# Ledger of designs, part 20: peptides against a protein of PDB entry 5LHZ

Target 1, 78 residues: chain A of PDB entry 5LHZ
Amino acid sequence: QLLKSVFVKNVGWATQLTSGAVWVQFNDGSQLVVQAGVSSISYTSPNGQTTRYGENEKLPDYIKQKLQCLSSILLMFS

## One batch from the design tools (peptide)

Design b1_p23_2_s1 (made by RFdiffusion4, then SolubleMPNN; from b1_p23_2, 10 letters changed)
Fold by OpenDDE base, seed 1:
Structure b1_p23_2_s1 (fold): chain B 78 residues (1-78), chain A 23 residues (1-23)
Amino acid sequence: as target 1 above (78 residues)
Amino acid sequence: MESSISQETRNALLEKIQKFLNA
């Protein structure tokens, strides 16, 4: 279920879910889901391929950049 | 009624993201 969905300039859409997750739909067609209480994150590439990453894995730089973007979005929610 | 994620949840998410960024 959706709690709030916000348009983020030059990024896309960020949605807060009742599950404690935040779902970002980026303008490039990729998606990122980060959920509280879950040890992994989910990234979906523009072609629809979904990959889950654990917190001890070294992430590709492009995903790190999107996570940093998500952090900024979360701070906007405060 | 909750209209957004809680402060606790937001903090947890921020902390998690930092873990991923530092791995």
Scores: peptide ipSAE 0.692, ipTM 0.910, DockQ to the pose 0.547
Fold by OpenDDE base, seed 5:
Structure b1_p23_2_s1 (fold): chain B 78 residues (1-78), chain A 23 residues (1-23)
Amino acid sequence: as target 1 above (78 residues)
Amino acid sequence: MESSISQETRNALLEKIQKFLNA
């Protein structure tokens, strides 16, 4: 269930889910889902390929950048 | 940006993200 979707300029759409997850749909077509209580994150590339990463894995820099962006979005939530 | 998730959830997400960034 979607709680709220907000447009973030120069980023895309950020959606809050009742599951405790935040889902970001980036302008480049990629997607990132981070959920509280889950040990992995989900990244979907623009071609639709989804990959789950564990917190002990070294992430590609481009995904780290997106996570940093998501962190900034979360800090902006009121 | 207004949030409808709890502060507790937001904090949990932030901490989780930091773990991934520091791996």
Scores: peptide ipSAE 0.691, ipTM 0.909, DockQ to the pose 0.842
Fold by OpenDDE base, seed 2:
Order: C-alpha cells, then sequence, then structure tokens
Structure b1_p23_2_s1 (fold): chain B 78 residues (1-78), chain A 23 residues (1-23)
C-alpha cells in the first residue's frame, strides 16, 4: 500500500510504502527501492533490468549517488 | 491513520543507506 508520493524537483518521484519501503522513480527512468528490515536494495535501470545488492557489496558510483540522493529525500520527509 | 513513514522507519533507512555507502 502507498502512504504518500512526493514530487522532488530535479529528481523524480518518491513514494512511501506501508511496508517501510521507499520507492524512488528517478527522472532518468531508473528506480530504487530501499526497505527497512531488508538486507538488500533493489535498483532498476532505465531499460527495466532489476538488480538486488547486498549491504556488503561495493556499489557502482552511480548507485551510490542515488542512495545519497535518497538520504536527502528521507530527511525531507521529516 | 499514518500518512507517512515513521521517524523510526526513516532512521532505519538512513542507517541502512550509510552501510551501503560505506561498503
Amino acid sequence: as target 1 above (78 residues)
Amino acid sequence: MESSISQETRNALLEKIQKFLNA
């Protein structure tokens, strides 16, 4: 279930889920899902390919950048 | 009824993200 969807200028849409997940749909067509209590994150590339990453994996810089962006969004939700 | 994620959830997510960024 969806709790709230917020438009973030120059980023895209961020949706809060009742599951404790945040789903970001970036302007470049990529997507990121981060959920509390789950040890992995989900990244979907603009072409629709989805990859799950564990917290101990070294992430590509472009994903790190989006995670940092997500952190800022989370603070904005407060 | 809750209209947004709780502070608890936000904090958990922020902490989780930091783990990924520091890996």
Scores: peptide ipSAE 0.693, ipTM 0.910, DockQ to the pose 0.546
Fold by OpenDDE base, seed 3:
Structure b1_p23_2_s1 (fold): chain B 78 residues (1-78), chain A 23 residues (1-23)
Amino acid sequence: as target 1 above (78 residues)
Amino acid sequence: MESSISQETRNALLEKIQKFLNA
């Protein structure tokens, strides 16, 4: 269930879910889902393929950049 | 009903993200 969706300039759309997850749909067609209480994150590339990463894995730089962006979005929601 | 996630949930998400960034 969706709580709210916010348009973020030069980023895309960020949606808060009742599950405690935040779902970002980036302008490049990729997607990122981070959920409280879950030990992994979900990244979907523009080609539609989804990969889950554990917190002990070293992430590709392009995903780290998107996570940093998400952190800024979360602070914006406060 | 509530229109946004709680501050506690938001803080948990921020902490999670930092763990991933520091790996």
Scores: peptide ipSAE 0.692, ipTM 0.910, DockQ to the pose 0.550

Design b1_p23_2_s2 (made by RFdiffusion4, then SolubleMPNN; from b1_p23_2, 12 letters changed)
Fold by OpenDDE base, seed 2:
Structure b1_p23_2_s2 (fold): chain B 78 residues (1-78), chain A 23 residues (1-23)
Amino acid sequence: as target 1 above (78 residues)
Amino acid sequence: MDSSISKETRDALLAKIQKFLDA
């Protein structure tokens, strides 16, 4: 369930879920779901393929860039 | 979302993301 969706300029949409997770839909069509208390993150590529990554895994740089972007968003929403 | 995300949730998410970035 969705709580609130916010348009983020030059990024896309960020949505807070009732679970407490944040769902980001990037302009390039990719998506990230990050939730506190869960040891993994979910990345969906523009073609719709979803991959879960554990926190001890070395992420591809393109995903790290999106996570860094999400961090910036979270700081802006503080 | 500036009024939707609590401080504790924000901080938890930031910490989690940092773990992934540092791995």
Scores: peptide ipSAE 0.667, ipTM 0.903, DockQ to the pose 0.767
Fold by OpenDDE base, seed 4:
Structure b1_p23_2_s2 (fold): chain B 78 residues (1-78), chain A 23 residues (1-23)
Amino acid sequence: as target 1 above (78 residues)
Amino acid sequence: MDSSISKETRDALLAKIQKFLDA
């Protein structure tokens, strides 16, 4: 399942999966999984609680910030 | 950092993320 993990300065680790997903492990202990072809995302808080969000849901700002961070990471892979 | 992710996958993920940001 795991393809490759990359250290991202001041962020944490980003892992590419064979499924087409990217798994980010942030320095604050939270995690984010986004997969192509899936209409939801998975967020795990530092305390271990996991929540799935649909693309039509209004997200908390702190989640949006992490998604924006992920976008920046993806652009760094070019 | 290595560019091991395909362009197609990257673009799909970027588009998906943007949908969430715009909701």
Scores: peptide ipSAE 0.669, ipTM 0.904, DockQ to the pose 0.814; fails the geometry check
Fold by OpenDDE base, seed 5:
Structure b1_p23_2_s2 (fold): chain B 78 residues (1-78), chain A 23 residues (1-23)
Amino acid sequence: as target 1 above (78 residues)
Amino acid sequence: MDSSISKETRDALLAKIQKFLDA
């Protein structure tokens, strides 16, 4: 379930889920789900393909950029 | 931003993300 969705200018939508996860829907059509207590993250490409990445994996730069963006968003939640 | 995320959850997520960025 969704708790709240917030529009983030020049990024997209950030949603907090009842699970505690944060779901970001980027303007480019990609999506990112990050949840504390889970060792992986979920990335969905614009074509709908979802991939889970472990924290020990070297991520593509474009995903790192999105994660950095998410970090900035989370800091705004403070 | 208007968010109901707890400080603890936020900090946990931030730490997790940092691990991914540093990998």
Scores: peptide ipSAE 0.668, ipTM 0.903, DockQ to the pose 0.877
Fold by OpenDDE base, seed 3:
Structure b1_p23_2_s2 (fold): chain B 78 residues (1-78), chain A 23 residues (1-23)
Amino acid sequence: as target 1 above (78 residues)
Amino acid sequence: MDSSISKETRDALLAKIQKFLDA
């Protein structure tokens, strides 16, 4: 269930879920779901394939870039 | 998501993301 969705220019949509997770839908069609207290993150590629990554895994650079973007968004709402 | 996310939740998310970036 959605709490609130915010449009972020040149990025896409960022949504806070009732679960406490943040769901980002990027303009390129990819998606990220990040939730505190969970040891993994969820990435969905533009083709719809979803992959979960653990915190000890080395991420592809393109995913790191999206995570950095999410951090910037979170700081923007502080 | 301005006032809807608590400081504690925001900070926890930021810390978690940083762990992934540093791996």
Scores: peptide ipSAE 0.666, ipTM 0.902, DockQ to the pose 0.744

Design b1_p23_2_s3 (made by RFdiffusion4, then SolubleMPNN; from b1_p23_2, 10 letters changed)
Fold by OpenDDE base, seed 5:
Structure b1_p23_2_s3 (fold): chain B 78 residues (1-78), chain A 23 residues (1-23)
Amino acid sequence: as target 1 above (78 residues)
Amino acid sequence: MDSSISQETRDKLLEKIQKFLNS
């Protein structure tokens, strides 16, 4: 269930879910889902391939960059 | 940005993200 979707300039769309997750749809076509209470994150590449990563896994730099962006968005929610 | 999620949820998400960034 969608709570709210917000347009973020130069990033894309950030959506809050009733599940406690935040879903970001980036301008490059990729997507990132981070949910409270879940130990993994979900990344979807522009071609639609979805990969889940555990917190102990080494993430590619391009995904870390997107996570950093998401953290900035979350701070803006305050 | 306006948020409909609680501050507690936001804090949990931020902490979670930081763990991944430090992986």
Scores: peptide ipSAE 0.675, ipTM 0.904, DockQ to the pose 0.900
Fold by OpenDDE base, seed 1:
Structure b1_p23_2_s3 (fold): chain B 78 residues (1-78), chain A 23 residues (1-23)
Amino acid sequence: as target 1 above (78 residues)
Amino acid sequence: MDSSISQETRDKLLEKIQKFLNS
């Protein structure tokens, strides 16, 4: 269930879910889902391929960049 | 209707993100 969805300039859309997840739909067509209480994150590439990463995995830099962006968005919601 | 996730949830998300960024 949707709590709030906001347009973020030069990024895309960020949606907060009742599940405790934040779903970001980036302008490049990729998507990122991070949920509280879940040890993994979900990344969907522009071609639609979804990959889940665990906390102990080393992330690709391009995903780290998107996570950093998400962190900034979360702080914006504060 | 809730308009935003709780502060607790936000803090948990931020902590989680930092873990991944430090991977």
Scores: peptide ipSAE 0.676, ipTM 0.904, DockQ to the pose 0.577
Fold by OpenDDE base, seed 4:
Formats: C-alpha cells, structure tokens, sequence
Structure b1_p23_2_s3 (fold): chain B 78 residues (1-78), chain A 23 residues (1-23)
C-alpha cells in the first residue's frame, strides 16, 4: 500500500510503501524497488522485463546509476 | 498518503543501497 508519492524532476516518481519499500518509476520507463529487510532489489527494464539482484552480485553500471539516484531521493526525504 | 517512511527505514534503505553500489 502507498504511503507517499513524490514527483522528482528529471527522474520520475518515487513512492514510499507501507512495507518499507521505495518504488521508483523512472522517466525512461524503467522501475526500481528497494525494500528494507530484503536482501535483493528488483529492476524492471523499459520493456517490462524484471530482474532481481542479490546484494553480492555485480550490478550493471546503469542500474548502479539508478540506485545512486534513489539514494539521492532518499536523502531529499530526510 | 499523509505520512512517510520512518528515519530508521530510510537509514536501512541507504545502507542497503551502499552494499549494492559497492558490489
């Protein structure tokens, strides 16, 4: 369930969920879900393909960039 | 839509993200 949705200029929408997850819908059509207490993250590409990554996996740079963006968003929430 | 995640949750998320960024 949704707690709060925030529009982020030049990024997209960031939604905070009651589960403790943050869901980002990027302008390029991709999506990222990061949830506290879960050892994996989910990334959905613009074509709708979803991949889950474990914390010990080497991530593609483009996903790291989106995670860095999410980190910045979280800091803005503070 | 009248509240936000707790500071504790935010901190946990930030920590988790750092783990992924450092992988």
Amino acid sequence: as target 1 above (78 residues)
Amino acid sequence: MDSSISQETRDKLLEKIQKFLNS
Scores: peptide ipSAE 0.676, ipTM 0.904, DockQ to the pose 0.636
Fold by OpenDDE base, seed 2:
Structure b1_p23_2_s3 (fold): chain B 78 residues (1-78), chain A 23 residues (1-23)
Amino acid sequence: as target 1 above (78 residues)
Amino acid sequence: MDSSISQETRDKLLEKIQKFLNS
């Protein structure tokens, strides 16, 4: 279930879920889901391909950039 | 019902993100 959706300028939409996850829908059409208590993250490319990454995997730089963006969004939540 | 995730949940998410950023 959705708790709250926030428009983020020059990024897209960030949604908080009752599951303890945050779901970001980026302007480029990609998506990122990070959930508390889960050891992996989910990235969906603009073409709809979804990839899950584990904590011990080396992430592509473009994914790290999006994660850093998400971190900044989380720090702004109250 | 709550309208946002808890501070505790946010802290857990931030910690996890840092692990991935340091991969």
Scores: peptide ipSAE 0.676, ipTM 0.904, DockQ to the pose 0.546

Design b1_p23_2_s4 (made by RFdiffusion4, then SolubleMPNN; from b1_p23_2, 11 letters changed)
Fold by OpenDDE base, seed 1:
Structure b1_p23_2_s4 (fold): chain B 78 residues (1-78), chain A 23 residues (1-23)
Amino acid sequence: as target 1 above (78 residues)
Amino acid sequence: MDSSISEETRQALLEKIQKFLDA
């Protein structure tokens, strides 16, 4: 369930979930889900393919960039 | 629709993301 859904200029939508997750829907059609208390993150490409990554894995740069974007969004929630 | 996530959750998410970025 949703706690809050915010439009982010030049990014897309960021939604806070009651599960402790933040779900970002990017303008390019990709999605990112990061949940507190879970060791992995979920990335969905524009074609709908979902991949889970562990915290010790080296991420593709394009995902790192989106994670950095998410960090910036989270700072806005303070 | 409820209020924003707790500060505790926000901080946990920020720290988690940083771990991924540092890997």
Scores: peptide ipSAE 0.697, ipTM 0.915, DockQ to the pose 0.592
Fold by OpenDDE base, seed 5:
Structure b1_p23_2_s4 (fold): chain B 78 residues (1-78), chain A 23 residues (1-23)
Amino acid sequence: as target 1 above (78 residues)
Amino acid sequence: MDSSISEETRQALLEKIQKFLDA
């Protein structure tokens, strides 16, 4: 269930889920899902390929950048 | 941005993200 979807300029859409997850749909077509209480994150590339990463894995820089962006979005949530 | 998630959830997400960034 979707709680709220917000448009973020120069980023895309950020959606809050009742599951405790935040789902970002980036302008480049990629997606990122981060959920509280889950040890992994989900990244979907523009071609639709989804990969789950554990917190002990070294992430590609482009994914780290997206996580940093998501962190900034979360800090702005009120 | 307005949020419907709790502050507890928001903080948990922030901390989780930081763990990934620090790996």
Scores: peptide ipSAE 0.698, ipTM 0.915, DockQ to the pose 0.843
Fold by OpenDDE base, seed 3:
Structure b1_p23_2_s4 (fold): chain B 78 residues (1-78), chain A 23 residues (1-23)
Amino acid sequence: as target 1 above (78 residues)
Amino acid sequence: MDSSISEETRQALLEKIQKFLDA
């Protein structure tokens, strides 16, 4: 269930879920889901391929950049 | 839509993201 969806200029859409997750749909067609209480994150590339990463994995730089962006979005939700 | 995630959830997400960035 959706709590709210917010349009973020030059980024895309950020949606808060009742599950405690935040779902970002980026302008490049990729998606990122981060959920409280879960040890992994989910990234979907523009071609529709989904990969889950554990917190001890070395992430690709392009995913780190998107996570940093998400951090900024979360601060905006305060 | 008027509701949002709790402050506790927001903080948990921020801390989780930082763990991934520090790996």
Scores: peptide ipSAE 0.698, ipTM 0.915, DockQ to the pose 0.631
Fold by OpenDDE base, seed 4:
Structure b1_p23_2_s4 (fold): chain B 78 residues (1-78), chain A 23 residues (1-23)
Amino acid sequence: as target 1 above (78 residues)
Amino acid sequence: MDSSISEETRQALLEKIQKFLDA
């Protein structure tokens, strides 16, 4: 279930889930889901293609940038 | 939607993200 949704200026929406996951819906149409206790992350491109990445994989820079953004959002939740 | 994730969960997520960024 949804815990809280926050509008982030120039980014999109970030939703906190009771599962321990955070779901970000970016303005460019992409999405990112990270969940505590799970070793992978989920990225959905603007065209709707979803890819899961393991923590030992080398990520594309554009995904790293979105993860950095997510970190900033998480700090904002504090 | 009246609360946020716990501090413990927030910290776990931050650490997890850092692992991905460092890979």
Scores: peptide ipSAE 0.699, ipTM 0.915, DockQ to the pose 0.608

## One batch from the design tools (peptide)

Design b1_p24_1 (made by RFdiffusion4)
Fold by OpenDDE base, seed 1:
Structure b1_p24_1 (fold): chain B 78 residues (1-78), chain A 24 residues (1-24)
Amino acid sequence: as target 1 above (78 residues)
Amino acid sequence: SDTLQTTQRTMIKEKIDKFLTNSS
């Protein structure tokens, strides 16, 4: 279930879940899920394909950029 | 709860930092 959803200007929507996850729905149609206690992150491209990345992987630049964006969003939740 | 939300945000922040560090 949802704890809070916030609209982020020029980014999209960010939602905290009671499961420990943060779910971001970006304006470009992509999605990112980061779950507390899980060693991987989930990225869904605009075409609906989902890929999981481990914490020791070299990430695609567009994923790094979205994680950097999420880092900034977390400050907004505080 | 506020405590749960704060704990979640801390854990997520630490995870993000780890991912970014390991990808640098």
Scores: peptide ipSAE 0.536, ipTM 0.855, DockQ to the pose 0.849
Fold by OpenDDE base, seed 5:
Structure b1_p24_1 (fold): chain B 78 residues (1-78), chain A 24 residues (1-24)
Amino acid sequence: as target 1 above (78 residues)
Amino acid sequence: SDTLQTTQRTMIKEKIDKFLTNSS
């Protein structure tokens, strides 16, 4: 169940869920889910494959860029 | 509540910062 959704120009859609998670659907077809209290993040590629990354892993550059984007998106919910 | 939503977003921001720091 969703609480609030925002459209982000040149990025996609970001939604906060009742679970507390933030779900981003990027224009390139990828998705990112971050949940408080969970030690991993979930990334789904445009072809539908999902990968979970832990806090201490070395992330691919494209994942780091999307997380940096999400950091700025969170300010849009305030 | 609005307070809970704000708190959750703060926790997510902290988590993102941790992931980025550990990946640098």
Scores: peptide ipSAE 0.549, ipTM 0.862, DockQ to the pose 0.911
Fold by OpenDDE base, seed 3:
Structure b1_p24_1 (fold): chain B 78 residues (1-78), chain A 24 residues (1-24)
Amino acid sequence: as target 1 above (78 residues)
Amino acid sequence: SDTLQTTQRTMIKEKIDKFLTNSS
């Protein structure tokens, strides 16, 4: 279930789920899911391949950029 | 509740910050 969805210009859609997770659907077709209490984050590429990253991993630059974007998006839920 | 939702968003923000810090 959805709690709140926001449209982010030039980025895509961000949704907070009843589970507490935040789900971002980017315009490029990729997706990012972050959940409190879970040690990893989930990234899905435009072709549908999903990769989970741990908090101590060295992330690809494009993942860092999307996380930075998500950090900014969270302010829009206030 | 709004309180729980806000708390979860705060925790997610902190998680993101940790991921970014550890990748620096």
Scores: peptide ipSAE 0.546, ipTM 0.859, DockQ to the pose 0.901
Fold by OpenDDE base, seed 2:
Structure b1_p24_1 (fold): chain B 78 residues (1-78), chain A 24 residues (1-24)
Amino acid sequence: as target 1 above (78 residues)
Amino acid sequence: SDTLQTTQRTMIKEKIDKFLTNSS
């Protein structure tokens, strides 16, 4: 279930779920899910392929950029 | 509640920071 959704100009939509996760749907068709208490993050590419990344592994630059974007988005929920 | 939501967002922010730090 959804708790709160915010529209982010030139980025997409960000939603906090009742599970505690934050779900971002980017304009490029990709998705990012980050959940407290889970050691990995989930990225879904525009073609629908999902990859999970661990906390200690090297991330692709485009994932880093999306995480940095998400960090800024979190302030929009307050 | 809003307090729970805020706490969870804080934890997510901290998680993101760890991911970015460990990937640098």
Scores: peptide ipSAE 0.552, ipTM 0.863, DockQ to the pose 0.903

Design b1_p24_1_s1 (made by RFdiffusion4, then SolubleMPNN; from b1_p24_1, 12 letters changed)
Fold by OpenDDE base, seed 3:
Structure b1_p24_1_s1 (fold): chain B 78 residues (1-78), chain A 24 residues (1-24)
Amino acid sequence: as target 1 above (78 residues)
Amino acid sequence: SAKEIQEQRKLILEKIQKFLENSA
């Protein structure tokens, strides 16, 4: 379930879920889902392919960029 | 609750930073 959705200019939508997870829908059609207590993060490409990444993995640059973007969004909520 | 959600956001932020640091 959705708790709150925020429109982020030039990025997309960031949604706080009732589970505590944060779901970002980027303008390019990709998505990120991050939740505390889960060892991985979920990335879905525009074509719908989902990949889970662990905290010790070498991430693609575009994933790092999107994570940094999400970090900035979360800081705005503080 | 709002407090619980705020704490979750904090934990997620810390998690993201860890991911980025480990991949740097």
Scores: peptide ipSAE 0.635, ipTM 0.898, DockQ to the pose 0.891
Fold by OpenDDE base, seed 4:
Structure b1_p24_1_s1 (fold): chain B 78 residues (1-78), chain A 24 residues (1-24)
Amino acid sequence: as target 1 above (78 residues)
Amino acid sequence: SAKEIQEQRKLILEKIQKFLENSA
């Protein structure tokens, strides 16, 4: 369930979930969900394909870029 | 609670950094 959604200029929408997870919907149509206590992160490509990545996994550059973007967003929420 | 959510965001931030470091 949703707690709060915030529009992020040139990025998209960032939503805080009641679970504590953060859900980002990027302008390119991709999505990222990160939650503490879960061993993986969830990425959904613009075509709707969802992939989970583990913390020891080599990430595609575009995933790393979006994670860095999410970090910046979290700083905005802080 | 709001404090719990803030703590979760902190943990998420730390988690993200770990992911990025492990993928470097």
Scores: peptide ipSAE 0.635, ipTM 0.899, DockQ to the pose 0.888
Fold by OpenDDE base, seed 1:
Structure b1_p24_1_s1 (fold): chain B 78 residues (1-78), chain A 24 residues (1-24)
Amino acid sequence: as target 1 above (78 residues)
Amino acid sequence: SAKEIQEQRKLILEKIQKFLENSA
C-alpha cells in the first residue's frame, strides 16, 4: 500500500510503497516502479503496456531518462 | 520503519545507477 505521495513539479507523482518500492506516475501518462531486491524494473507506457527490464538490458532512451529523473527524485527524499 | 525505508531508497538509487551504466 501507499506510504506517501509527493507531487513533483514538471514530472508527476512519486509514491513510496510499504513494500519499499517507489512508484512514479509521469505527466505523459507513463509509470515506473522500482524496488530493491528485484532484478527488474517495471515500465508502463501511456497506452497501458507494461514491460519489465533487466539490469543488463539495453534500455530505450526514454526509459533511461525516466530512471535518471527518478534518481533525482530520490535524492529529494533524502 | 523509517530507517528501513531510507535504506530501501538507497538500494534503489544504487540499482538505478547499475541499470544506467549497464545500458550503455
Scores: peptide ipSAE 0.634, ipTM 0.898, DockQ to the pose 0.897
Fold by OpenDDE base, seed 2:
Structure b1_p24_1_s1 (fold): chain B 78 residues (1-78), chain A 24 residues (1-24)
Amino acid sequence: as target 1 above (78 residues)
Amino acid sequence: SAKEIQEQRKLILEKIQKFLENSA
């Protein structure tokens, strides 16, 4: 369930879920979901394939870039 | 609550930093 959705210029939509998770829908069609207390993050590519990454895993550069973007969004919400 | 959501955002931010540091 959705709590709040915010439009982020040149990024997409960022949504706070009732579960506490943050869900970002990027303009390129990809999605990122991060939840506290969960050891992995969820990335969905534009083609709809979902991949979960662990905290000790080597991440693709495009994932790191999107995580950095999400960090900026979270700081904006603070 | 707003306080709980704020705490969740903080935890998520910390998690992201950990992911990025471990991947660097």
Scores: peptide ipSAE 0.634, ipTM 0.898, DockQ to the pose 0.908

Design b1_p24_1_s2 (made by RFdiffusion4, then SolubleMPNN; from b1_p24_1, 14 letters changed)
Fold by OpenDDE base, seed 4:
Structure b1_p24_1_s2 (fold): chain B 78 residues (1-78), chain A 24 residues (1-24)
Amino acid sequence: as target 1 above (78 residues)
Amino acid sequence: SSAEQQKNLQLILEKIQRFLENSE
Protein backbone atom coordinates (compact mmCIF):
# COMPACT_ATOMS: atom_id res chain seq x y z
CA GLN B 1 0.00 0.00 0.00
CA LEU B 2 1.02 3.59 -0.65
CA LEU B 3 2.06 5.88 2.16
CA LYS B 4 3.35 9.02 0.49
CA SER B 5 3.94 10.04 -3.12
CA VAL B 6 6.06 12.95 -4.26
CA PHE B 7 6.39 14.44 -7.73
CA VAL B 8 9.99 15.18 -8.61
CA LYS B 9 10.49 17.64 -11.44
CA ASN B 10 12.44 16.23 -14.38
CA VAL B 11 12.66 12.83 -12.65
CA GLY B 12 9.25 11.31 -12.06
CA TRP B 13 7.30 10.06 -9.06
CA ALA B 14 8.65 8.68 -5.81
CA THR B 15 6.46 6.73 -3.42
CA GLN B 16 7.06 5.35 0.03
CA LEU B 17 5.13 2.16 0.68
CA THR B 18 3.72 1.09 4.03
CA SER B 19 6.37 -1.64 3.99
CA GLY B 20 8.99 1.09 4.13
CA ALA B 21 10.16 0.44 0.59
CA VAL B 22 10.65 3.34 -1.80
CA TRP B 23 9.34 3.02 -5.35
CA VAL B 24 10.51 5.43 -8.04
CA GLN B 25 8.81 5.73 -11.41
CA PHE B 26 11.18 7.60 -13.69
CA ASN B 27 10.11 9.71 -16.65
CA ASP B 28 11.98 7.38 -19.00
CA GLY B 29 9.59 4.61 -18.03
CA SER B 30 11.98 2.73 -15.78
CA GLN B 31 11.32 1.90 -12.14
CA LEU B 32 13.43 1.36 -9.05
CA VAL B 33 12.42 -0.29 -5.78
CA VAL B 34 14.64 -0.20 -2.70
CA GLN B 35 13.72 -1.69 0.65
CA ALA B 36 15.66 -1.99 3.86
CA GLY B 37 16.26 -5.53 5.05
CA VAL B 38 16.34 -6.93 1.52
CA SER B 39 19.68 -8.00 0.08
CA SER B 40 18.95 -6.67 -3.41
CA ILE B 41 17.48 -3.72 -5.26
CA SER B 42 14.96 -4.03 -8.08
CA TYR B 43 15.20 -2.21 -11.40
CA THR B 44 12.59 -2.42 -14.14
CA SER B 45 13.58 -1.19 -17.58
CA PRO B 46 11.17 0.76 -19.79
CA ASN B 47 10.33 -2.43 -21.66
CA GLY B 48 9.19 -4.05 -18.42
CA GLN B 49 12.16 -6.31 -17.78
CA THR B 50 13.00 -6.52 -14.08
CA THR B 51 16.51 -7.16 -12.77
CA ARG B 52 17.62 -7.54 -9.17
CA TYR B 53 21.09 -6.38 -8.19
CA GLY B 54 23.09 -7.49 -5.20
CA GLU B 55 25.08 -5.28 -2.89
CA ASN B 56 28.46 -6.57 -4.01
CA GLU B 57 28.07 -6.59 -7.78
CA LYS B 58 29.19 -4.07 -10.36
CA LEU B 59 26.24 -1.89 -11.34
CA PRO B 60 25.59 -0.42 -14.78
CA ASP B 61 26.25 3.30 -14.89
CA TYR B 62 22.59 4.11 -15.49
CA ILE B 63 21.66 2.19 -12.35
CA LYS B 64 24.23 4.06 -10.29
CA GLN B 65 22.90 7.33 -11.65
CA LYS B 66 19.35 6.44 -10.67
CA LEU B 67 20.44 5.35 -7.21
CA GLN B 68 22.24 8.63 -6.73
CA CYS B 69 19.11 10.39 -7.88
CA LEU B 70 17.07 8.40 -5.37
CA SER B 71 19.40 9.49 -2.58
CA SER B 72 18.56 13.08 -3.42
CA ILE B 73 14.85 12.29 -3.61
CA LEU B 74 14.87 10.84 -0.10
CA LEU B 75 15.34 14.37 1.20
CA MET B 76 11.83 15.12 -0.03
CA PHE B 77 10.38 12.52 2.34
CA SER B 78 12.09 13.82 5.45
CA SER A 1 4.78 4.80 13.03
CA SER A 2 6.28 7.98 11.67
CA ALA A 3 9.51 7.27 13.50
CA GLU A 4 9.73 3.81 11.97
CA GLN A 5 9.03 5.23 8.53
CA GLN A 6 11.81 7.78 8.91
CA LYS A 7 14.16 5.08 10.17
CA ASN A 8 13.39 3.00 7.09
CA LEU A 9 14.25 5.94 4.87
CA GLN A 10 17.57 6.31 6.64
CA LEU A 11 18.28 2.60 6.23
CA ILE A 12 17.48 2.86 2.53
CA LEU A 13 19.85 5.79 2.18
CA GLU A 14 22.62 3.83 3.87
CA LYS A 15 21.88 0.81 1.71
CA ILE A 16 22.14 2.88 -1.46
CA GLN A 17 25.51 4.21 -0.37
CA ARG A 18 26.78 0.68 0.23
CA PHE A 19 25.63 -0.39 -3.21
CA LEU A 20 27.37 2.56 -4.83
CA GLU A 21 30.58 2.08 -2.89
CA ASN A 22 30.72 -1.64 -3.55
CA SER A 23 30.19 -1.00 -7.26
CA GLU A 24 33.26 1.24 -7.54
Scores: peptide ipSAE 0.720, ipTM 0.925, DockQ to the pose 0.873
Fold by OpenDDE base, seed 1:
Structure b1_p24_1_s2 (fold): chain B 78 residues (1-78), chain A 24 residues (1-24)
Amino acid sequence: as target 1 above (78 residues)
Amino acid sequence: SSAEQQKNLQLILEKIQRFLENSE
């Protein structure tokens, strides 16, 4: 279930789920799901391919950029 | 609860920072 959805100009939508996860739907069609207590993050490409990344692995630059963006978005939920 | 929700957001923020730092 959804707790709160926030529209972010030039980014997309960010939603906090009752599970505690945050789900971001970017304007480019990609998606990012991050949840505390889970060892990985989930990224879905615009083509629908989902990849999970671990905490200690090297991330693609576009993933790092989206994570940095999410960090900024989290302030909108406070 | 609201407190739980805010704690989760904080934990997510910290998790993201770890991911970014470990990717450097």
Scores: peptide ipSAE 0.719, ipTM 0.925, DockQ to the pose 0.880
Fold by OpenDDE base, seed 3:
Structure b1_p24_1_s2 (fold): chain B 78 residues (1-78), chain A 24 residues (1-24)
Amino acid sequence: as target 1 above (78 residues)
Amino acid sequence: SSAEQQKNLQLILEKIQRFLENSE
């Protein structure tokens, strides 16, 4: 269930779920789901393929960029 | 609660920073 949604110009939508997880729907059709109590993050590509990344894993640059974007977006929820 | 929800956001922020740092 949804708690709070924020529209981010030229990025997409970011939503905090009642579980505490944050779900980002990017304009390019990709998605990120991040939750504090989980050891991995979830990325879904525009074609629907989902990949989970671990904390010590080397991330693709486009994932880093989206995570940095999410970091900035989180400030909008405070 | 609102406090718990805000705490979770902070934990997510910290988690993201760890992921980015550990990927460098």
Scores: peptide ipSAE 0.719, ipTM 0.925, DockQ to the pose 0.865
Fold by OpenDDE base, seed 5:
Structure b1_p24_1_s2 (fold): chain B 78 residues (1-78), chain A 24 residues (1-24)
Amino acid sequence: as target 1 above (78 residues)
Amino acid sequence: SSAEQQKNLQLILEKIQRFLENSE
């Protein structure tokens, strides 16, 4: 269930779920889900392929960029 | 609660920072 959704110009939509997870739907069609208490993050490519990344593995640059973007968005929920 | 929600957001922020730092 959705708790709060925020439109972010030139990025897409960011939503906090009732679970506490944050779900970002980027304009390029990709998605990112991050939740506290879970050891991985979830990325879904525009074609629908989902990949989970662990905390200690090397991330693709495009994932890092999206995470940096998400960090700046989190302040919008406060 | 609202406080719980804000705490979760803070935890997510910290998690993201760990992921980014560990990926460098």
Scores: peptide ipSAE 0.720, ipTM 0.925, DockQ to the pose 0.860

